# Peptides against a protein of PDB entry 7BBL: the designs that were tried, part 43

Target 1, 86 residues: chain A of PDB entry 7BBL
Amino acid sequence: IAQESLESQEQRARAALRERYLRSLLAMVGHQVSFTLHEGVRVAAHFGATDLDVANFYVSQLQTPIGVQAEALLRCSDIISYTFKP

## One batch from the design tools (peptide; made by RFdiffusion4, then SolubleMPNN)

Design b2_p11_8_s3 (from b2_p11_8, 6 letters changed)
Fold by OpenDDE base, seed 5:
Structure b2_p11_8_s3 (fold): chain B 86 residues (1-86), chain A 11 residues (1-11)
Amino acid sequence: as target 1 above (86 residues)
Amino acid sequence: MLISDELAILS
């Protein structure tokens, strides 16, 4: 029962985090998001959508060190973290 | 939101 209990706890934790993550994506829609990428790169962009497996972020008005891109694709694997104001 | 932890959970 201890093993089952631990597994159950992990299941609940994963479910909660998964829900939080997905809800954050929904909350991003239409808002400017600050993305922290690898090697200290920081960009800001308006969130549009993600693909079904949340592997990519489709954004607009991407502000990069070299300029602004009207539309861009950010790979989730390249993103360390993100913040935004709901 | 930190991606690494969330992505690991979703994968």
Scores: peptide ipSAE 0.056, ipTM 0.687, DockQ to the pose 0.693
Fold by OpenDDE base, seed 1:
Structure b2_p11_8_s3 (fold): chain B 86 residues (1-86), chain A 11 residues (1-11)
Amino acid sequence: as target 1 above (86 residues)
Amino acid sequence: MLISDELAILS
């Protein structure tokens, strides 16, 4: 019985994770999202759009510990995780 | 969702 190669398995895994990620981006459009950033910083913002290639999040009403920004940019490199209600 | 989960496999 032929067995799927390791490379093929990894390809499927990458595709599955990427699909899950992209679906989450679609689902969060227009919703308030809670972002966990580095150093224990947590913020909330309404998700507007993302640059799928560059991985930048364009958000509005960003609630930070020191104030609210009407519009803001969050870099994926700054984000550890996010959660929201679809 | 953890960003690292998606990026770890893509890197």
Scores: peptide ipSAE 0.057, ipTM 0.684, DockQ to the pose 0.624
Fold by OpenDDE base, seed 3:
Structure b2_p11_8_s3 (fold): chain B 86 residues (1-86), chain A 11 residues (1-11)
Amino acid sequence: as target 1 above (86 residues)
Amino acid sequence: MLISDELAILS
């Protein structure tokens, strides 16, 4: 039987990861999200919107070690991971 | 979710 090429397999894998990512962004809307930043810094914020291409996160009520920022921008380069309860 | 996993492959 014919087999899928390696390139095609990789393409499907990339598509699956992208789909999972996009679905998570949709699920984040209106929820508080926990972000893990570099050097062990963890913050929590309410998700507002994001740039799908750049992955900039526009959030509100950002809880930081110093205090709460009403509005903030989290750059993708600052974020390692995130988690939230749908 | 790890952002690097998605971005590393898509970039």
Scores: peptide ipSAE 0.055, ipTM 0.682, DockQ to the pose 0.650
Fold by OpenDDE base, seed 4:
Structure b2_p11_8_s3 (fold): chain B 86 residues (1-86), chain A 11 residues (1-11)
Amino acid sequence: as target 1 above (86 residues)
Amino acid sequence: MLISDELAILS
């Protein structure tokens, strides 16, 4: 019985996670997303797009504790998690 | 979704 190598299994797992992540981004487009940032900061914004390497999130109507920004850039490294209603 | 969970394995 042929058995898939461990490396192949890990490769598929990583690919699946990446796909899920990217599909999540696509599903976010146009929706308000709740972002959890460091130091317990939580913001809400409408997701627009990401750059080519998904290092930055381009958002609009960013609601922060100190006000609303019409357009904003969130660095992926600053984001812990996010939730949204598809 | 927790970003670290999705990206850590890819790093």
Scores: peptide ipSAE 0.053, ipTM 0.684, DockQ to the pose 0.627

Design b2_p11_8_s4 (from b2_p11_8, 7 letters changed)
Fold by OpenDDE base, seed 2:
Structure b2_p11_8_s4 (fold): chain B 86 residues (1-86), chain A 11 residues (1-11)
Amino acid sequence: as target 1 above (86 residues)
Amino acid sequence: MLMSEEMAILA
């Protein structure tokens, strides 16, 4: 039995992660999402859309430690993790 | 929950 190459395994893993990511984007549309940003900052916002090319999250009602911003853009690079309840 | 490590792999 031929063993799958490490490269093939990594490719499959990336594909699975990509699918999971894309599905999560679809699932969180219109929902309040909790974002964990760098340095332990946590914010909540309603997810509107994403720019897949630039990896920007367009959100509304962004709840920050200093107040609420009606409309905001979160850069993907600033986000450590996010969670939501569909 | 999506983590930064997963996001980094996708970038």
Scores: peptide ipSAE 0.022, ipTM 0.460, DockQ to the pose 0.598
Fold by OpenDDE base, seed 1:
Structure b2_p11_8_s4 (fold): chain B 86 residues (1-86), chain A 11 residues (1-11)
Amino acid sequence: as target 1 above (86 residues)
Amino acid sequence: MLMSEEMAILA
């Protein structure tokens, strides 16, 4: 049995990460999500959707240190991580 | 928990 090449293993790993990420986006719809942004800022919001290239997160009830915004757009580039309960 | 590294794979 031929051994899988390193390149094939890396491609499989990237594919798995992409799939997990996309599934997480689907699972977040309608749920409150905690976002960690640059500079250690943490916010919570209800996730709505992303655009095609996942450049932007459309959220509602965004809780920020300075107040709550009913509707907001988060740039993906500003997000370090996120977590939620399905 | 999803990290920016995972998001970068899609972007």
Scores: peptide ipSAE 0.022, ipTM 0.481, DockQ to the pose 0.638
Fold by OpenDDE base, seed 3:
Structure b2_p11_8_s4 (fold): chain B 86 residues (1-86), chain A 11 residues (1-11)
Amino acid sequence: as target 1 above (86 residues)
Amino acid sequence: MLMSEEMAILA
């Protein structure tokens, strides 16, 4: 049997990671999410939505060190990671 | 190499 090329294996791996990421975006809708931002900043907010290219996260009740912001926009480029409980 | 819109997920 023909063996799958290395390029094909890498493409399938990337596709699997992308699928998991997209599913997490769907799962976090309406939930409180803990975001880790650059320079060790951590915030919590309720996830509302994102734009088509996932450049921005639209959140509410953003808990920051200086207070709570009712509505906010988090740039994807500012986010290192996030965690939530489905 | 992951896409720029992809990020680490912690659950």
Scores: peptide ipSAE 0.022, ipTM 0.442, DockQ to the pose 0.147
Fold by OpenDDE base, seed 5:
Structure b2_p11_8_s4 (fold): chain B 86 residues (1-86), chain A 11 residues (1-11)
Amino acid sequence: as target 1 above (86 residues)
Amino acid sequence: MLMSEEMAILA
């Protein structure tokens, strides 16, 4: 019973996090997003879309320390966190 | 703010 309860709790937690994540992707469409990447790199870009498994972020107007990239791809694995203002 | 730990759960 305890294990079933724990598994149920974990499943609910995962479901909630998945939903929140997916909703955040929808919410950031067309907005400028600030991405924190590994090695202390911070960039800002307008979110366009992700692929089906959300492995990649397709962005535009990527602001990097060396300049602005019109279009770019950010790998999900390279992203520590992101934030945006809806 | 969404962190990579939350992204990993989708896998």
Scores: peptide ipSAE 0.022, ipTM 0.471, DockQ to the pose 0.645; fails the geometry check

## One batch from the design tools (peptide; made by RFdiffusion4, then SolubleMPNN)

Design b2_p12_3_s1 (from b2_p12_3, 4 letters changed)
Fold by OpenDDE base, seed 2:
Structure b2_p12_3_s1 (fold): chain B 86 residues (1-86), chain A 12 residues (1-12)
Amino acid sequence: as target 1 above (86 residues)
Amino acid sequence: PALVAELAQPDP
């Protein structure tokens, strides 16, 4: 049995995670998403779109601790995690 | 991150 190299296993794992991520982006369109940011900051917004090249989330009705922003751009690098109800 | 810096008020 040719054991798949560790590198090939890692590559498959990364590919599976990327696929799951992309599917989550499709599933969250039009839904309110709760984002966890750094320092325990949590925001909620309606997901619009992502720019895969710029790594940004285009969102609307961004609920922040200081108020609601009608439209916003969230950088993916600022997001630790997100959750939504499909 | 700029977003966190804007939204994270300094802990008093």
Scores: peptide ipSAE 0.026, ipTM 0.552, DockQ to the pose 0.029
Fold by OpenDDE base, seed 3:
Structure b2_p12_3_s1 (fold): chain B 86 residues (1-86), chain A 12 residues (1-12)
Amino acid sequence: as target 1 above (86 residues)
Amino acid sequence: PALVAELAQPDP
Protein backbone atom coordinates (compact mmCIF):
# COMPACT_ATOMS: atom_id res chain seq x y z
CA ILE B 1 0.00 0.00 0.00
CA ALA B 2 1.83 3.14 -1.14
CA GLN B 3 1.50 5.58 1.75
CA GLU B 4 0.24 8.91 0.47
CA SER B 5 3.03 11.46 0.92
CA LEU B 6 2.67 14.11 3.64
CA GLU B 7 2.51 16.73 0.87
CA SER B 8 -0.41 14.89 -0.79
CA GLN B 9 -2.24 14.66 2.56
CA GLU B 10 -1.74 18.42 3.13
CA GLN B 11 -2.96 19.13 -0.42
CA ARG B 12 -6.16 17.13 0.21
CA ALA B 13 -6.68 18.94 3.53
CA ARG B 14 -6.31 22.37 1.81
CA ALA B 15 -8.70 21.29 -0.96
CA ALA B 16 -11.32 20.17 1.61
CA LEU B 17 -11.05 23.50 3.51
CA ARG B 18 -11.39 25.46 0.24
CA GLU B 19 -14.47 23.46 -0.80
CA ARG B 20 -16.05 24.06 2.64
CA TYR B 21 -15.31 27.79 2.37
CA LEU B 22 -16.81 28.08 -1.14
CA ARG B 23 -19.92 26.17 -0.04
CA SER B 24 -20.26 28.57 2.91
CA LEU B 25 -20.28 31.54 0.49
CA LEU B 26 -23.07 29.94 -1.53
CA ALA B 27 -25.05 29.21 1.65
CA MET B 28 -24.56 32.81 2.87
CA VAL B 29 -26.38 34.47 -0.07
CA GLY B 30 -29.41 36.43 1.14
CA HIS B 31 -28.74 35.72 4.84
CA GLN B 32 -27.76 38.06 7.64
CA VAL B 33 -24.14 37.37 8.56
CA SER B 34 -22.25 38.39 11.69
CA PHE B 35 -18.69 39.46 10.89
CA THR B 36 -15.89 39.69 13.42
CA LEU B 37 -13.37 42.35 12.43
CA HIS B 38 -10.09 43.45 13.99
CA GLU B 39 -9.98 45.12 17.42
CA GLY B 40 -13.07 43.17 18.56
CA VAL B 41 -15.42 45.05 16.19
CA ARG B 42 -18.51 43.05 15.25
CA VAL B 43 -20.90 43.99 12.47
CA ALA B 44 -23.97 42.35 10.95
CA ALA B 45 -25.03 42.59 7.30
CA HIS B 46 -26.97 40.84 4.57
CA PHE B 47 -24.60 39.12 2.17
CA GLY B 48 -24.98 39.95 -1.53
CA ALA B 49 -21.90 38.76 -3.41
CA THR B 50 -18.14 38.55 -3.64
CA ASP B 51 -15.84 39.64 -6.43
CA LEU B 52 -14.07 37.14 -8.70
CA ASP B 53 -11.00 36.74 -6.47
CA VAL B 54 -13.09 36.76 -3.24
CA ALA B 55 -11.17 39.84 -2.04
CA ASN B 56 -14.33 41.78 -1.14
CA PHE B 57 -17.80 41.15 0.28
CA TYR B 58 -20.65 43.20 -1.13
CA VAL B 59 -23.20 43.58 1.67
CA SER B 60 -26.40 45.45 2.51
CA GLN B 61 -27.93 46.76 5.75
CA LEU B 62 -24.53 46.88 7.46
CA GLN B 63 -25.04 47.42 11.18
CA THR B 64 -22.03 49.26 12.62
CA PRO B 65 -21.40 50.90 16.04
CA ILE B 66 -22.05 54.32 14.42
CA GLY B 67 -25.19 53.42 12.42
CA VAL B 68 -26.58 51.41 9.51
CA GLN B 69 -25.14 51.60 6.00
CA ALA B 70 -27.57 50.61 3.24
CA GLU B 71 -24.76 49.23 1.07
CA ALA B 72 -21.12 48.56 1.88
CA LEU B 73 -17.96 46.79 0.82
CA LEU B 74 -16.07 44.64 3.35
CA ARG B 75 -12.51 43.67 2.51
CA CYS B 76 -11.68 40.02 3.26
CA SER B 77 -8.41 41.23 4.83
CA ASP B 78 -10.46 43.08 7.47
CA ILE B 79 -12.56 40.00 8.36
CA ILE B 80 -11.32 37.50 10.95
CA SER B 81 -14.41 35.28 10.98
CA TYR B 82 -18.11 35.13 10.19
CA THR B 83 -21.17 33.23 11.36
CA PHE B 84 -24.66 32.76 9.94
CA LYS B 85 -27.66 30.45 10.03
CA PRO B 86 -28.04 28.61 6.69
CA PRO A 1 -26.87 25.48 13.95
CA ALA A 2 -24.80 28.49 12.90
CA LEU A 3 -22.16 27.90 10.25
CA VAL A 4 -18.79 29.23 11.37
CA ALA A 5 -16.12 30.15 8.87
CA GLU A 6 -12.72 31.50 9.74
CA LEU A 7 -11.06 33.46 7.00
CA ALA A 8 -7.51 32.19 6.84
CA GLN A 9 -5.74 35.49 6.70
CA PRO A 10 -2.09 35.15 5.88
CA ASP A 11 -0.34 36.11 9.08
CA PRO A 12 0.55 39.72 8.66
Scores: peptide ipSAE 0.022, ipTM 0.549, DockQ to the pose 0.087
Fold by OpenDDE base, seed 4:
Structure b2_p12_3_s1 (fold): chain B 86 residues (1-86), chain A 12 residues (1-12)
Amino acid sequence: as target 1 above (86 residues)
Amino acid sequence: PALVAELAQPDP
């Protein structure tokens, strides 16, 4: 059994994460999502949409430590992970 | 059930 190279295993892992991510974008529409940001910051917001390059999350009712923002843009680079109930 | 999603970030 040719053991896949470490690089090949990493490529498959990245591909699986990308697929899971893209599928989650479709599933999260209209749902409240909990986002984990850098420095352990957690926010919750209703998902609206992403842009065409999936660089940004357009969200509403963003609950932050300092208050609620009615509409906000979360950059994907600022997001580590998220959870929601489909 | 909650779905957990992670962004595919390059390893640091």
Scores: peptide ipSAE 0.022, ipTM 0.547, DockQ to the pose 0.100
Fold by OpenDDE base, seed 5:
Structure b2_p12_3_s1 (fold): chain B 86 residues (1-86), chain A 12 residues (1-12)
Amino acid sequence: as target 1 above (86 residues)
Amino acid sequence: PALVAELAQPDP
């Protein structure tokens, strides 16, 4: 069995992770998502859309420690993790 | 739209 090159294995792994990520974004649409941000900050918001090029999350009803924001922008670089119910 | 930078907290 010819083993695929390490580079080919890495390429497939990156492609699979990217696909899983994109599928998660599609599954988030219209759902409340819990975001873990830096400094232990946790927020919940309804996921609206993402700009994949700018790496922004457009969210609504953002629940923050200081109140609810009707519309907000979360930067992907500021997000450690997220969870939601599909 | 508000930005995440508004949610910054002092280090614990």
Scores: peptide ipSAE 0.025, ipTM 0.551, DockQ to the pose 0.031

Design b2_p12_3_s2 (from b2_p12_3, 4 letters changed)
Fold by OpenDDE base, seed 2:
Structure b2_p12_3_s2 (fold): chain B 86 residues (1-86), chain A 12 residues (1-12)
Amino acid sequence: as target 1 above (86 residues)
Amino acid sequence: PELVAQLALPPP
């Protein structure tokens, strides 16, 4: 049995993670999402949209430590993780 | 930019 190369295995793993990410975005539709940002900051917001190129998150009703923003842009570089119940 | 997902935002 020809063993799949390490490079091929890594490629499949990256593809699987990308697919999981994309599916999670689709599952966010209509849900409040909790975002963990740097410095222990946590925010909650309703998912609106995201783009492939920059991976910005366009959200509404963003609950922050200092108040609520009706609409906001979250940069992926600022996001450590997110969670939601689909 | 290409959108991966989009929905109507809830009213304030």
Scores: peptide ipSAE 0.022, ipTM 0.482, DockQ to the pose 0.051
Fold by OpenDDE base, seed 1:
Structure b2_p12_3_s2 (fold): chain B 86 residues (1-86), chain A 12 residues (1-12)
Amino acid sequence: as target 1 above (86 residues)
Amino acid sequence: PELVAQLALPPP
């Protein structure tokens, strides 16, 4: 039985993650999302939109440890994970 | 970093 190459495994993993991500974007609209950022920082915000190219999350009512920001931009490079209930 | 979504999505 030919073992799948590491490269092929990684490709499938990336594809699966990308599909999950894209589906999550569709389900995320209008919902509050909890974002986990670097160093354990967590924020919550209502999802507005993403720019599919620049990898930004446009959110509203961003709850931070300091206060609520009416509108904000979260960079995907700052986000480790997110969770929400569709 | 790679973005990881933690989701409770209905089955497709």
Scores: peptide ipSAE 0.031, ipTM 0.563, DockQ to the pose 0.080
Fold by OpenDDE base, seed 3:
Structure b2_p12_3_s2 (fold): chain B 86 residues (1-86), chain A 12 residues (1-12)
Amino acid sequence: as target 1 above (86 residues)
Amino acid sequence: PELVAQLALPPP
C-alpha cells in the first residue's frame, strides 16, 4: 500500500477545513454568531453576508463592549474564530 | 449543539 505523501495529507487537511468553513457559512444565515477577535475581544452579531474571496463579514446588531452597532463590517484579518448554534 | 469553524481561505 503506497503511503500517502505529506503533501497529499496537507492538501486533504486544507480541503477538510475549507469544507467545514463553507458549511458553516451556509448554516450561519439568519443566526447570531459569536466572533472571537484579537486580544480576547468577543462580539456577537447577526450574520448578513460575506465576501467569498476576502471573507469580510457583513453583520447587523453587533454587540461590542462599548455598545451596539446596527450594521458593521468585520474583516477576516480581525477574526480568530466564530461559533453559533445552527 | 454549536458549530465552531475556523477560517480556512485560499491564499489571495
Scores: peptide ipSAE 0.032, ipTM 0.574, DockQ to the pose 0.137
Fold by OpenDDE base, seed 5:
Parts: sequence; structure tokens; C-alpha cells
Structure b2_p12_3_s2 (fold): chain B 86 residues (1-86), chain A 12 residues (1-12)
Amino acid sequence: as target 1 above (86 residues)
Amino acid sequence: PELVAQLALPPP
């Protein structure tokens, strides 16, 4: 039985996660999304768009502990996870 | 019940 290399398995895993991520972007357009950031910070915002090259999330009505920001950018590197209702 | 999607971002 030919066993797939570890590198190939990792590549497939990354590809599957990337596809799931991209599909989620399509599903969340216009919806409120709850973002989990570092240090236990959680924010809610309406998803507007993303720049795939820069990995920025363009959001609106960002709810933070210190107030609401009408328009904001969230960097992908700052985001641990997110949830939303499709 | 509404479906809630929970996702983690893929590693780089």
C-alpha cells in the first residue's frame, strides 16, 4: 500500500483548510461576524470584503470594549477564529 | 435552530 508522504499530507490539509476558509468568506458577506483575537479579545463586526493578497478584513460596525468603529481593518494575523450565522 | 459556522484560519 503506497503511503502518502508527510509533506503531501500537510499540503492536502492546508489546501482543505484554505478551501473551507474561502467558502466561509462567501457565506459571511454582509453578516455580523464574531472574531476572536489574541489575548482573549472578542469583537463583532459586519463583514464587507477581504483583500486576499494583503490578508485584511474590511469590516463595518466594529464593536469593541471601548466603543463602535464605523469602518475598520482587521489583519488576518490578528485573528484566531471567527463565528457567524450563515 | 440556526446553523452557526465556527472556523479557524488556516496556517500560512
Scores: peptide ipSAE 0.030, ipTM 0.583, DockQ to the pose 0.084

Design b2_p12_3_s3 (from b2_p12_3, 4 letters changed)
Fold by OpenDDE base, seed 2:
Structure b2_p12_3_s3 (fold): chain B 86 residues (1-86), chain A 12 residues (1-12)
Amino acid sequence: as target 1 above (86 residues)
Amino acid sequence: PALVAELALPDP
């Protein structure tokens, strides 16, 4: 039985996560989303749009530990995960 | 029920 390489396994895992991510984008529009950022920081915001090329989330009513920002840009690279109620 | 998504961005 040919064992799949570690790199191939990692590639499949990334592909599965990417697919789940892309599917979630359609479902999150207009909903409040809880984002987990680096260092365990959590913020909540209403999702507006994302630009896949620029790798940004355009959000509104961003609730941060220090207050609410009406409009904000979150870099995808700053986000680890998110949850929302579709 | 909440939907949980993990991000997997392309490597730079």
Scores: peptide ipSAE 0.038, ipTM 0.611, DockQ to the pose 0.127
Fold by OpenDDE base, seed 4:
Structure b2_p12_3_s3 (fold): chain B 86 residues (1-86), chain A 12 residues (1-12)
Amino acid sequence: as target 1 above (86 residues)
Amino acid sequence: PALVAELALPDP
């Protein structure tokens, strides 16, 4: 049995993450989401929407280390992961 | 239960 190439394994992993991501977007609207950003920064915000090109998260009530921002954009490039309760 | 999701960003 030929072992699947590393490239193929990575492709499957990316596809699985993308699918899980897209499914999560359907479930997270209006919910408070905890975002893990770079450098160990964690913020919480209510999810609103994303761009069609997945460039930004549009959020409200963004809780940051320096205070609460009523509305904000989180760049997808700044986000590592997130959690929420559906 | 909390759902955990991660972005599949393009490789740099």
Scores: peptide ipSAE 0.038, ipTM 0.610, DockQ to the pose 0.145
Fold by OpenDDE base, seed 3:
Structure b2_p12_3_s3 (fold): chain B 86 residues (1-86), chain A 12 residues (1-12)
Amino acid sequence: as target 1 above (86 residues)
Amino acid sequence: PALVAELALPDP
C-alpha cells in the first residue's frame, strides 16, 4: 500500500476544510451568525454576502459591545470562527 | 444544532 505523502494528507485536510466553509456560506444566507473575533470579542449579525477573493463578510444588524450597526464589513483577518443555526 | 465553521481562506 503506497503510503500517502504528508503533503497529500495536508492537501486533503485543506480541501475538507474548504468544502465545509463553502457549504457554511450557502447555509448561512438569511441567518444570524455569531462571530468570534480576536481578544474574546463576540458579535452577532445577519449574513448578507461575501467576497470570495478577499473573504470579506458583508453583514447587517451587527450587534457589538457598543451598539448595533445597521450595515457593516467584517474582514476575514478579524474573524477566528463563526457559528449559526441552519 | 449549530453549525461550526472555520475559515479556509485561499493562500494569499
Scores: peptide ipSAE 0.037, ipTM 0.607, DockQ to the pose 0.135
Fold by OpenDDE base, seed 5:
Structure b2_p12_3_s3 (fold): chain B 86 residues (1-86), chain A 12 residues (1-12)
Amino acid sequence: as target 1 above (86 residues)
Amino acid sequence: PALVAELALPDP
């Protein structure tokens, strides 16, 4: 069995993550999502939409430590992970 | 059941 190159393995891993990400976007519309941000900050918000090109999350009812924002923009670069109940 | 998504971070 020819061992695939490290680069090929990394490419597959990135592709799998991308697919999982895209599938999650389809499933999360209208649901409350818990976001884990940098430095252990966690917020919850209802998912509205995303801009796939700019990698932004448009959310509503964003629960933050200082209160609730009716509408907010989260950048993918600020997000480590998220969870939701489909 | 919860769906969990993790974003790939840039390489260090």
Scores: peptide ipSAE 0.038, ipTM 0.605, DockQ to the pose 0.096

Design b2_p12_3_s4 (from b2_p12_3 with Q4V L6E R9L)
Fold by OpenDDE base, seed 1:
Structure b2_p12_3_s4 (fold): chain B 86 residues (1-86), chain A 12 residues (1-12)
Amino acid sequence: as target 1 above (86 residues)
Amino acid sequence: PALVAELALPPP
């Protein structure tokens, strides 16, 4: 049995995560999302939109430790994970 | 139930 290469396994794993991510975006609109950022920073915001290339999250009512920002931009590169209730 | 997702971003 030909064993799948490590590279192929990694590609499949990335594809699965990407699909899960994209599906989550479809369910996210208008919901409050908890974002985990680097260095243990966590914020909550209502999801608005993303770029077509998924470079940024456009959010509203961003709750940070120092206050609430009415509208904000979160760079996807800064986001580790998120949770929400669809 | 909460949905948990991790980003799969392309390398820089």
Scores: peptide ipSAE 0.034, ipTM 0.604, DockQ to the pose 0.127
Fold by OpenDDE base, seed 2:
Structure b2_p12_3_s4 (fold): chain B 86 residues (1-86), chain A 12 residues (1-12)
Amino acid sequence: as target 1 above (86 residues)
Amino acid sequence: PALVAELALPPP
């Protein structure tokens, strides 16, 4: 039985997550998205655009624990997960 | 229905 290496399995898992991510970007345009950040911080914002090269999210109406920011830049490295209604 | 996504960032 050919056993797929752990590295190959991990590569496929990353590829699947990347595809899911990219598809979600197509679906999230114009929608309010709930972002989970580090340390359990959750924010909501309307998705504007991403810069795939710089790994940033441009969002609007960012609801934070201390108020609303009209426009903001979220670094992908700060985001753990997100959810939205497509 | 909500979509939940986890980020898969490219390696640096």
Scores: peptide ipSAE 0.035, ipTM 0.605, DockQ to the pose 0.129
Fold by OpenDDE base, seed 3:
Structure b2_p12_3_s4 (fold): chain B 86 residues (1-86), chain A 12 residues (1-12)
Amino acid sequence: as target 1 above (86 residues)
Amino acid sequence: PALVAELALPPP
């Protein structure tokens, strides 16, 4: 049995994560999303749009520790993870 | 049930 190389296994793992990410983008449209940021900061916002190449999140009604921002930009470098109810 | 997603960015 030809064993799959480590590189090809890693490629399949990345592809699976990418597919899940893209499916989540389709599912989150119009929903409130909970974002986990660095240093334990958590915010909630309604998803608006994203750039597929940079993964900037354009959101509305961003609930932050200091108040609500009507419109905001979340950079992917600031985001650890997110959750939402589809 | 909440969906959990990991960011999978394209390579820079």
Scores: peptide ipSAE 0.034, ipTM 0.596, DockQ to the pose 0.137
Fold by OpenDDE base, seed 4:
Structure b2_p12_3_s4 (fold): chain B 86 residues (1-86), chain A 12 residues (1-12)
Amino acid sequence: as target 1 above (86 residues)
Amino acid sequence: PALVAELALPPP
């Protein structure tokens, strides 16, 4: 039985995550999203848009531990995960 | 139900 290589398994995993991510973008527009950032920081914001190269999330009503920002930019490199209700 | 997503960014 040919076993799939580790590299191939990783590639499939990345592809699955990418597809799920892209589908989530279609569903989250206008919704409040809870973002998990590094160091256990969690913020909530309304999703506005992302750029084509997946560099940034453009959000509104960003609730942070130190207050609310009407509009903000979240760099994707700062985001570990997110959740929302479609 | 909530949807949980993770980013799949290109490798650096």
Scores: peptide ipSAE 0.036, ipTM 0.608, DockQ to the pose 0.132

Design b2_p12_4_s1 (from b2_p12_4, 8 letters changed)
Fold by OpenDDE base, seed 5:
Structure b2_p12_4_s1 (fold): chain B 86 residues (1-86), chain A 12 residues (1-12)
Amino acid sequence: as target 1 above (86 residues)
Amino acid sequence: APVNLADLAPLP
């Protein structure tokens, strides 16, 4: 009757979130994604690819408060969260 | 639901 430690439970939770993230990457290919950045800035762009090592999102048709960029690179460190419609 | 990047762990 061994109980899973709190640390182990947290590890499983983190693993589940990571899996959800990875699956979302597969699902968002070619779709428009809404990114929430710092200071309340929100942008929308079509997902192209991600660089897991460098932590970058390669996107197209980036809609910013200033205008639209055909292609752009979003640093994951600048992103708080994102959402998309499958 | 939104994906929060703060919840992500580095890849092994």
Scores: peptide ipSAE 0.521, ipTM 0.843, DockQ to the pose 0.267
Fold by OpenDDE base, seed 3:
Structure b2_p12_4_s1 (fold): chain B 86 residues (1-86), chain A 12 residues (1-12)
Amino acid sequence: as target 1 above (86 residues)
Amino acid sequence: APVNLADLAPLP
């Protein structure tokens, strides 16, 4: 049986993660998303759009520890992870 | 499961 190289296995794993990400973007439009930021900060906001090249997130109704911002920009460098309910 | 942005970082 032909064995798939380690490199190709890693490539498939990365591709699967990328696909999951892209599908999440389509699913989260208009929904409230929970973002985990650095230093344990968690915020919630409605997803608007993102730049695929730099992963900037344009959101609305951003709930922060100090209040709500009607419109906001979350840079990928500020975000660790996110979750949402489809 | 959460989406981790680190998994999307370009390869060095």
Scores: peptide ipSAE 0.512, ipTM 0.837, DockQ to the pose 0.227
Fold by OpenDDE base, seed 1:
Structure b2_p12_4_s1 (fold): chain B 86 residues (1-86), chain A 12 residues (1-12)
Amino acid sequence: as target 1 above (86 residues)
Amino acid sequence: APVNLADLAPLP
């Protein structure tokens, strides 16, 4: 019986994660998102858009410990993960 | 579940 290579399995897994990500973007538009940044920092903001190359998140009403920023740019390199309620 | 951006890293 044919056995899929490990490389192919990994590729499918990555594709599934990328699809999940893209679907999340569609679902997040206009919603508040909780971002986990490095060193335990957590912020909340309304999702606006992101670069197709996953470089930056453009958000509004960014809530930080020291205040709210009306419009903000979050570098994806600074983001560990995010969650939201659709 | 949370979306982890590390899972989106470009392939080497």
Scores: peptide ipSAE 0.520, ipTM 0.840, DockQ to the pose 0.251
Fold by OpenDDE base, seed 2:
Structure b2_p12_4_s1 (fold): chain B 86 residues (1-86), chain A 12 residues (1-12)
Amino acid sequence: as target 1 above (86 residues)
Amino acid sequence: APVNLADLAPLP
């Protein structure tokens, strides 16, 4: 049996995760997304666009604990994860 | 399922 190398398996896994990420971006357009930030902070916002180079998220109607921002920029470094209803 | 931004980092 032909066995794929560990490195090849990891490469495919990375590619699959990247594809999943990209597909999620497409699916999020126009939808409210829940972002989990550091320190247990969770915010909700409508997804607008992202910078693929830096993974900045441009969002609207950002709901934070202290109010709503009409437009905002979420840096990748501030985000742990996100979820949304497709 | 949630998308984890850490998954976009290089895997070990």
Scores: peptide ipSAE 0.515, ipTM 0.837, DockQ to the pose 0.233

